# Designs tried in a protein design run: peptides against a protein of PDB entry 8HF1. Part 189

Target 1, 320 residues: chain A of PDB entry 8HF1
Amino acid sequence: NVMLYATKPTEVMVSFPHQEQVLTVTRLISAEIEKFYVSLDLMNIGVQPIRRSKSLQCLRDPSKKSFVKQLFNDFLYQMKEYGIYAASIAIISLIVEFDIKRRQAETLSVKLMHRTALTLCEKIRHLLVQKLQDMTYDDDDDNVNTEEVIMNFSTPKVQRFLMSLKVSFADKDPKDICCLVFVERRYTCKCIYGLLLNYIQSTPELRNVLTPQFMVGRNNISPDFESVLERKWQKSAIQQFRDGNANLMICSSVLEEGIDVQACNHVFILDPVKTFNMYVQSKGRARTTEAKFVLFTADKEREKTIQQIYQYRKAHNDIA

## One batch from the design tools (peptide; made by RFdiffusion4, then SolubleMPNN)

Design b2_p22_5_s3 (from b2_p22_5, 11 letters changed)
Fold by OpenDDE base, seed 1:
Structure b2_p22_5_s3 (fold): chain B 320 residues (1-320), chain A 22 residues (1-22)
Amino acid sequence: as target 1 above (320 residues)
Amino acid sequence: KKKELEELEKEIEKELATPLPE
């Protein structure tokens, strides 16, 4: 019962300026995706057999077009919320998924749809990588994975998150660190994981200190849709975190009931806390004596976020 | 830029050391 451990972590709020990254490249990418949606709507994919999954709720779009749009919408969200550096990593996940779907396509029309989506993803990847390279002073160093590039092409939220990790963990003993990072979306876990790997590798003070992993919560979608590879990865990531071989875990959901994860000393909430359950369950993982529960908020939303946290604190105290 | 980042790190350090009021 997560509610019974009255370990009150220190709640901290890190503020960031609300800055929309108005880059020409992001506008171009958004416009290319919108053009693709128009083309996608015109594609005749034929009547796909409605696989009645016994769980009534996920009527898979018989056209499979909604799934393609969902992935691009998730990408656009990640580009907006985390920046173009994070987007350059996020697009790789789309490429992998569309290539799998292209290979698994039962019809030529579906195969062509996924091929067209894949071609767009490659174009987007090139636009992003080119923009990252244009800011590297040394034309000869194709390495876009520097601390400077990561910081310059990340949103103010992500900048402050990375700096919060650096300040919190620089030159510490890896064994003394048990950190959770909560994000809202499944695909954000992989994106932030890739970003953190590159940031840690480029930051000497963190290189031998932080070992990140990611865990995607079980989709409410039948476990049948998770690849065997993803399930193996999740199991391995959890085990590495339990064994102390990883000391930072990125999660899109509160760890499922029955994932015994050790008491953490740091919990970072990268995305806004939208529900009382998310607040209680994430905060309830910060169980060490000096545990920190860190929230990120835009300056303009700071007061509203504070009031929401006070409401959640009150509601939690009324149940305890 | 480097100086601005160092100043921002100090600000974040201060925020991380400041509990959210009760």
Scores: peptide ipSAE 0.553, ipTM 0.943, DockQ to the pose 0.871
Fold by OpenDDE base, seed 2:
Structure b2_p22_5_s3 (fold): chain B 320 residues (1-320), chain A 22 residues (1-22)
Amino acid sequence: as target 1 above (320 residues)
Amino acid sequence: KKKELEELEKEIEKELATPLPE
């Protein structure tokens, strides 16, 4: 019985200012999505035959309109929570999804719906990229992927996260790093992964230090929607992290069930800890003697977040 | 801007070194 002395990780809280980024571009994008929702509700796409797969009970919208709205709502959330730079990456995922759905459309009306959604995503992408370019005074360097552009167009939370990575890992041996980053939503994993790739490439101190991967939890809901390619990619990403070929893994909170990942020395919680289970599971991955468990909080919510963590600590100690 | 980022890095370094109270 090796009593794995679960060395309790050092819990750290990084604060960020609550800044509502009221950019004209974000207002324009939100207004275009709202106009699109009105048009979408007026679209007669017919009653699709409900494929009575019992497992698909949650996708009850026979019109597939709810799925379209969900993707745009997830995009709006990412733009708000992570900023315009992250949104420019997130919109590409929507373009890919709507292009797949357009090609898979069984009716002309459904094909047209996904085409209209795709056209909106292309417009949004153009507006975002244009706004990123407006800060590059030099017409010659179309490189919107600089550290300066990433930092200027990221939310204060994302800025502190990126800087926390830089401070924590600058000039370290890649072998000494085992980092997990937890995010709430599945789509955020890909977005933050793309952001981190660009940030690491633009940051000399991290370029040969951090090798990121991302993992989306097995949605028990529909293995049918995960392409065989996505499942293969997830298995490969996990294996690369296990083999030490990747030293930073971005995970969604849905990873609750049973991904045996290595003991990590750093765990970053980018999104608010909403459940006791998420707290215990994420903290339980920080198992090394010098492990850090880093939380991000808005200054206005710091006290509330501290009290919530104390409640979770107490509840965890009462079960342990 | 560079100076502000360096100051912010120093603040984050302090926060990362400060454990949450028990």
Scores: peptide ipSAE 0.553, ipTM 0.943, DockQ to the pose 0.872
Fold by OpenDDE base, seed 3:
Structure b2_p22_5_s3 (fold): chain B 320 residues (1-320), chain A 22 residues (1-22)
Amino acid sequence: as target 1 above (320 residues)
Amino acid sequence: KKKELEELEKEIEKELATPLPE
């Protein structure tokens, strides 16, 4: 029960300016996705066969259209919240997912739907990569993964997060680091993981210091649809973090699943804390005497966030 | 740009050293 150990980590708040400037490329991508939704609504994919789960509960397979829209909505969220560099990584995950679904399609109409979604993802990827290359004089794909490109094409929140990692961990012994990074969404874990790999590789002070892993919470989708590969990945990632082969773990709602992660000296909350349970559980992982619990907030939301944290502190002290 | 990043790093270092009041 994480509630019983009243370790009081040092709580810190890092502020970031609200992003006022929307890039032309992000508007173009949003408009292409909106046009695609109109076309998707007009597609006749027929009556979907109800997959009988082994439990005889007719789990309504979520509308194949609804799932396609969900993936693009999650992509649009990531592009807005983390920037176009993070979006260039996120779009690859959509390409892989739609290619798998295209190959698994039982009907020509469903195959065509996933093919159209895939073609849109390839167009989006091209627009993103071209925009990242506008700052690089050389056509080499390796030039888009520099510290400068990552920083310039990341949101102010992500910039402050990356700089907070650099300031916190530059030239430290990797054995002295046990860091958790919490994000709200499942797909964000993999996106931020890919971003961190590239940032660490481009930052000499971190290259041999930080070794990231990611863990994704169980999909609210039936455990039968969780790929054997995802379960193996989670088991391997947890084991690497326990063995000290990884010292930074990116997590979503993993704490709700009772996954026992070791005591950490740093906990970063990249996305807003929405619940008291998330606050208590994430803070309860910062268990060392010098542990830091770091929050990120927009300047406009700073006062509201401080008031919410004080309410959560009070409620936590009343239960302890 | 480099100077602005160095100034921002110093600001973040100060924020990371400043605990939220009790």
Scores: peptide ipSAE 0.552, ipTM 0.943, DockQ to the pose 0.859
Fold by OpenDDE base, seed 5:
Structure b2_p22_5_s3 (fold): chain B 320 residues (1-320), chain A 22 residues (1-22)
Amino acid sequence: as target 1 above (320 residues)
Amino acid sequence: KKKELEELEKEIEKELATPLPE
């Protein structure tokens, strides 16, 4: 009986101040989205034929308006939770999505709806990029991707996450790093991936140390929207992480897919742990002797988060 | 700003070195 002493990972909590973004640009963007929702509700796009595909149960809005609103609500969440810099990356994903939907539109009214959404996204992108450039005193340095710009336009949570990566991994051997980053929402994976690429490139002590990848869970809403390209990309990203060609993986729902990922030495939970299952499964990936399990919490929620972790620890010990 | 970031990095280093109590 090799009692595999399940090396219990060291659990760590990094706190951040609760700061409401009081930026004029975020208020302007939110107001433009709300005006767009009023206009969207007034749009007559006709009754869309319900494609009888059993999987499309969630697209109960025959108007596709709910999907448009969902993407903008997800963007507003990104801007609020991760900051203007992350929002400048997130908006590009909306532009790509609405351009695809515009091209795939079966009716002129639906095409116009997606065109209007796309025009709003381009306006939002311009407002975000302009605000990022306002800090570059040098009119000639179009480089909005500096460590300073990333830090200044990120939320306190994202600042502490990036600094935690820097402190944890500066000048380390890439082969000694196996890191998971868990986020709540699938779209956050791609947003944080883009942010990390730019941050690593701007941070000399991380450039040759961290190679990030991301993985999004299967879209339970419609397998038809999972492009063959997205599925190929997911398989490639997982393989790169298995082969050690990537040493940091950003994940939302890796565990639901039955993706066998190797034992990691670092697990970061960027968003709040909402379920016992998420706690056990994410923590269960930190299996090396020196494994760290790092949580991020707002100072105001620190005590509540600690109590929740103790409850999860107790419940885990009662099952094990 | 650079000094404030360096101070914050040192604070985070301490937090990362401090395990959650049992």
Scores: peptide ipSAE 0.554, ipTM 0.944, DockQ to the pose 0.869

Design b2_p22_5_s4 (from b2_p22_5, 11 letters changed)
Fold by OpenDDE base, seed 4:
Structure b2_p22_5_s4 (fold): chain B 320 residues (1-320), chain A 22 residues (1-22)
Amino acid sequence: as target 1 above (320 residues)
Amino acid sequence: KEEELKKEYEEIEKQLNTPLPE
């Protein structure tokens, strides 16, 4: 049931400059990942027994190589779309995932594959941290988590998002805030969550104002492969948001899964609205009288984005 | 740098308070 709520949130658009600042470090990282893919394709890991779980046909890549490539491709996307600072957090998630998979490896060849992926992730982490330290005088890891470092090593989109949070919520009462942040990809939820934790901690006006949580959508593949931990985390995060113990929730397409999220006064769409369903579902969460629906767009894409929103508004009004 | 940052915040505030046209 698409809850067609007749709420008309105020739709606003924050623009950001389209700066393709291609840093040398991002090129180096991309080249190392590409080199790793060539090496990965040459690895003989054998045919893994396809345990057909009787449920949904996700072709378990019998080699598990596709999953490794997917994680690195998602990382490359995060580095490009959110910047080096976000990438430094995203790489930790890859390290954790590959270490788990290395430990769970049924064969020596698969174990070695995940070990090689881990070695690459550690190299990438070092390159990212070193680049973050270029602006810091002290070698201490805590010094890379300043507002200045976060801002300087974030993409213009993320910069304008963080500034929009500061403008919107500085010195407000936490109880008066119910904010959703929508992102396209599941792994982006964790990455932006980590970035926001550090940003909020480094921003005095927000430190006691915003309490973020994240919610990752169910894997379309099988609820049986969602770790019991991930399901517990999701339930806990939702409950904290319902109880007001968290007032900012980062989510992907999770709203499609019938997760009952309370009425929000702010909805931020960090990634482009690609579908009418995403528009309706995300906008339909902005239900308070003064609710804002905030879109982010590159200056060059502003007009195109406006026209797309008009099309979605029209289509929504024709159904409502 | 500070003046530029101030202008950016002012522009964001303006955008956040400007409804998209109907």
Scores: peptide ipSAE 0.643, ipTM 0.961, DockQ to the pose 0.876
Fold by OpenDDE base, seed 3:
Structure b2_p22_5_s4 (fold): chain B 320 residues (1-320), chain A 22 residues (1-22)
Amino acid sequence: as target 1 above (320 residues)
Amino acid sequence: KEEELKKEYEEIEKQLNTPLPE
């Protein structure tokens, strides 16, 4: 029962400028994905024989094309919302997923479809990495993971988030930090985790202070597709956070599933709060006496976001 | 650029230390 603890966290709001960084590379990538969708719609993948094995719900053919489009749409969303640096990490997850699907393909036509998607992902990865390297005079691949490159190729939202972490945690004792970062989508958890690993490693004031982990919600994958490895990873990540071996946890709607996470002193909401339940559950994790609940908003949406938070506060006080 | 970045950090620090009104 999350309602019983009297310590209300301090709610704060960080604003960011609405700058649409229209990079030529993002337009090229979007155009290549659109061309791929046209080609994908023309692909005859046949009628998959419904193999009667009760356990593997063979997704019908329309659902296989739909799933490929969903993954690329999620990638395009991440590139827009978090920037091209985050997109360079996000594309690796698509490569892994399409390689698994290619290997699991029951027909040559489905195998070819996933191979074509994978080839596009590799092309996108090369375009992104090349653009990150355009700022580095040195051809060394390791030079793309600098604080400067990460900041310059991130959206204003991500920039203000990273700056807020630096202001909040620079040169602090890692034992005094228990931080949650909430994101909307499961794929964003992995992407922001990879970004934070590189940012922390490139930022001396944070390198020995923050140790990130991530959790992915169960609800977005059929239990049959949730690998034994992913379940082991989740258990290990939660245990590391409980044991204090990790002090920053990136999570999506996972906390709605009743995962027992310790009381935190910082909760960052990177994506917009869309529901009252998300507000109450995320805020309810900031339970220490000096706990901060940090919201991010575009300057244009600031007033609307404030009004929504006041409505949620009122509704929460009326139930408590 | 460095002065602009410093002002951005100062504004973030101010926002992080300013409670939303009740």
Scores: peptide ipSAE 0.641, ipTM 0.961, DockQ to the pose 0.882
Fold by OpenDDE base, seed 5:
Formats: structure tokens, C-alpha cells, sequence
Structure b2_p22_5_s4 (fold): chain B 320 residues (1-320), chain A 22 residues (1-22)
């Protein structure tokens, strides 16, 4: 039994300033979503026929109103936590989802509900894109996907994350990089993936260095066409990461037990570590020699975050 | 602005290279 002394990863913490910059556009978007919720609550969608689809969640919301609210709440969270640029990508995922649900609608009332949600998403998308264009002084370059636009319309957390990637990986051999990025929410994986694609393409030092992929945890929801596509994407993304065709993987905290992901040399935790299990699972992927485990914290929460990590570290050492 | 950005990169590099104490 060669106890391979897995070298403990180096734990590091990057701080970011706490900026409560509530932009006028974010207030307008939030107010439009709240008005939509009031309208949604007044919508008589009728009793949906209980199709015996095995998923417990379909039994809890016969009107599918809670699912619509969940998607907009996740969008509002992404806009707040990651910024306007990330929100402009996140809204596209809502547009796709509501268009699918509109097409799958069995009743006119449900079809109208999803159409109204879709119309709101298109309005939000327009407001976001218009705000991104307001900083492009040059009328001619419709390209809102520049490094400057991405940085200026990202939250301080995302700015420090992108800067940390640039510092960590500029001009490195892509074969020497095996990076995981952990986020809390499933929809954040797609949003941060789209942001990273655009950032890497706009950043010469990273363009041929980082190849991102994302993994979305299994939807415990019914075998909709989406669940098949997501399973195919997940399988393909994992295989590309195993084959070295991707060297950065964005994951939600719901890495299924038993996804054999390679030993990584970098693990970034973009969102706060809320559970001991998340700490152990994410840290347990940083197994290479000189592996780094990078945490992000607001300056105001730095001390509290450090104490929480020490508690998790102690608890992990007591079990191991 | 460019000097401030440079200082921010230097601070990030320092933080990335400073292990959390035991």
C-alpha cells in the first residue's frame, strides 16, 4: 500500500472590494421583473392535467409559475453577483428555455404565460445590450465583447477572477493546465462559460492557452428533451476535459459523486464555500504537485471567510 | 487608471502567491 502522500494543495485567497453599485439599468430590470411577478400571480393558468411524470417537482407547481419565477430569480442573482455583462449572456439562456416551454405548452394559458416571459426577456436583453454599447465611444465597432467592456461591466468579484486567470495562465503551455472553476448555481456555469469564451478571445495572452468547458449537474427533473441534450453535453465536455482538448472546466457544486475528473493543478472557487462537503470535494480535485486552491472573498468578509476555511480544514484533518 | 490597474495586478499576484496561514 504505497500511501501516495497526496500533497495538500496550497490554499490562497483573493479579495475584492465590496461595491454596491446599483446601476439605473439594474433597478429598471428588477422593477420590470417584479411587475411581471404581480401579473404572473394574477394569471389564471387553470388546473394543469396531472400527467403522471415521475418528477416530484411537477406535482408541487401545477401552474409552472414557480419555475418561471425561479429562472428570473436566478437571472437576478447572476446580474447582482457577476454584473451586467454576465447578465447579457444569462438572459439568452432564459430566452431559449421560455421558447422551448412555449412550444411544449399544452394549454393556451401556459403558452401565453411563457410568451409574456419571453417578451420580458427580449426587453431585458435590449436594455442590457444598449447599456454595454453606451461605453463603446466608437459608433462603428458593434463588438460589445472586448476585454474592456467585459471588465467594466463585471462585478469586482468577476474582475478579480479574470485578472487571477490572466496572472496564473498568461503564456503558459495549455498542456500544463488543468483548471476547475466551481460556482454555486447550475445556470451560472453557462453564464461564466460564455463570459470566459469572450474574455479569452479578447485577451491575446490567453487565446491559445485556455480552452473552457462547462458541466451542468444532472437535472433530477423529468426526461425532457433538454435533459437529453444536457446529458450529451455533459458527457462530451467530460470527455474533452479527459482528452486534454479542454483545460478549464466550470462546474456547479453538484459534481455527481463518481465523475472521475483528472487531478487538477488549479481549483478556483468563484462563489462562497457554504458547506463542508463542497470544501472537501472541490479541494480533493487539486491533487497535482503544486496544486492551488483559490478562494474569492469580499474584503469585508475576509476574516470571517478565513475562520470558516480553518474550521473546514480542521474538520477535514480530524476525519482523514 | 493604468497605474492603478498595474497595482491591482501586483496585489493579485501577491495574494495568489501567499498561502493561507496554518
Amino acid sequence: as target 1 above (320 residues)
Amino acid sequence: KEEELKKEYEEIEKQLNTPLPE
Scores: peptide ipSAE 0.642, ipTM 0.962, DockQ to the pose 0.878
Fold by OpenDDE base, seed 2:
Structure b2_p22_5_s4 (fold): chain B 320 residues (1-320), chain A 22 residues (1-22)
Amino acid sequence: as target 1 above (320 residues)
Amino acid sequence: KEEELKKEYEEIEKQLNTPLPE
């Protein structure tokens, strides 16, 4: 009986300075969203029929005011947690969603609501892009995707994450890399994916080394509401990662029980580990002999984060 | 700025190569 000593991944922690980027543009955007919420509350959209799926789950009707507010609240979170550059990518996802909902609107009042939301998103996009261009000498839109612009308009957490990728993977063989990046929210996967595409393309040491993909966990929402396109994308992304055509996967949840992803040599936890299950399942993907499990923490919260990880280690050893 | 950035990269490399204590 060769006890396959499951090689425990090396746990490491990268710290970042706690600096709130207080930019005038972020205050303006927040104020415009707050004004929009007041306007949205005054809109008469009529009584929307609760589409009960046959399952007793009150499906949040995505045509309701609450869904619109959720998308903007998620955007505000992305802007705060990841910075203006990430927000410029995140807003595009809102534009696409509200344009789809505007076209699918069954009533003129709902159509107008989504149109108003879309108009606000275009205004926000313009404010963000203009702010990114303030650091570029050339008015060309392509010039906002430089390593310098990405770094300067990212939060300290994202800066340290990008620097950690550069340090970890610069000039390495792409075949030797199997990396997972865990984030808390579904929309963060797309946002960080877009940011990484631009960062990798602008960073010569990574351009031919890292090929990112993203996977969004299945919504606890009925599989009937996942677009056929989203399901095809998820299947394609997983297959590319299995085939080695992608070597970095961004995930919003631990891959549900049954998504068999290969053993990874790097696992990055970009957002705080909030649950024991998240810790065990994410760490359990780092299975190679040289596997690293990388945590990010604010300098002020370093000790608290270390103590939380020790509690999770203890709890894991008590179950194992 | 370049010297500060170099020190930041060196500190990240050190952190990435320093295991959390048991």
Scores: peptide ipSAE 0.641, ipTM 0.962, DockQ to the pose 0.887

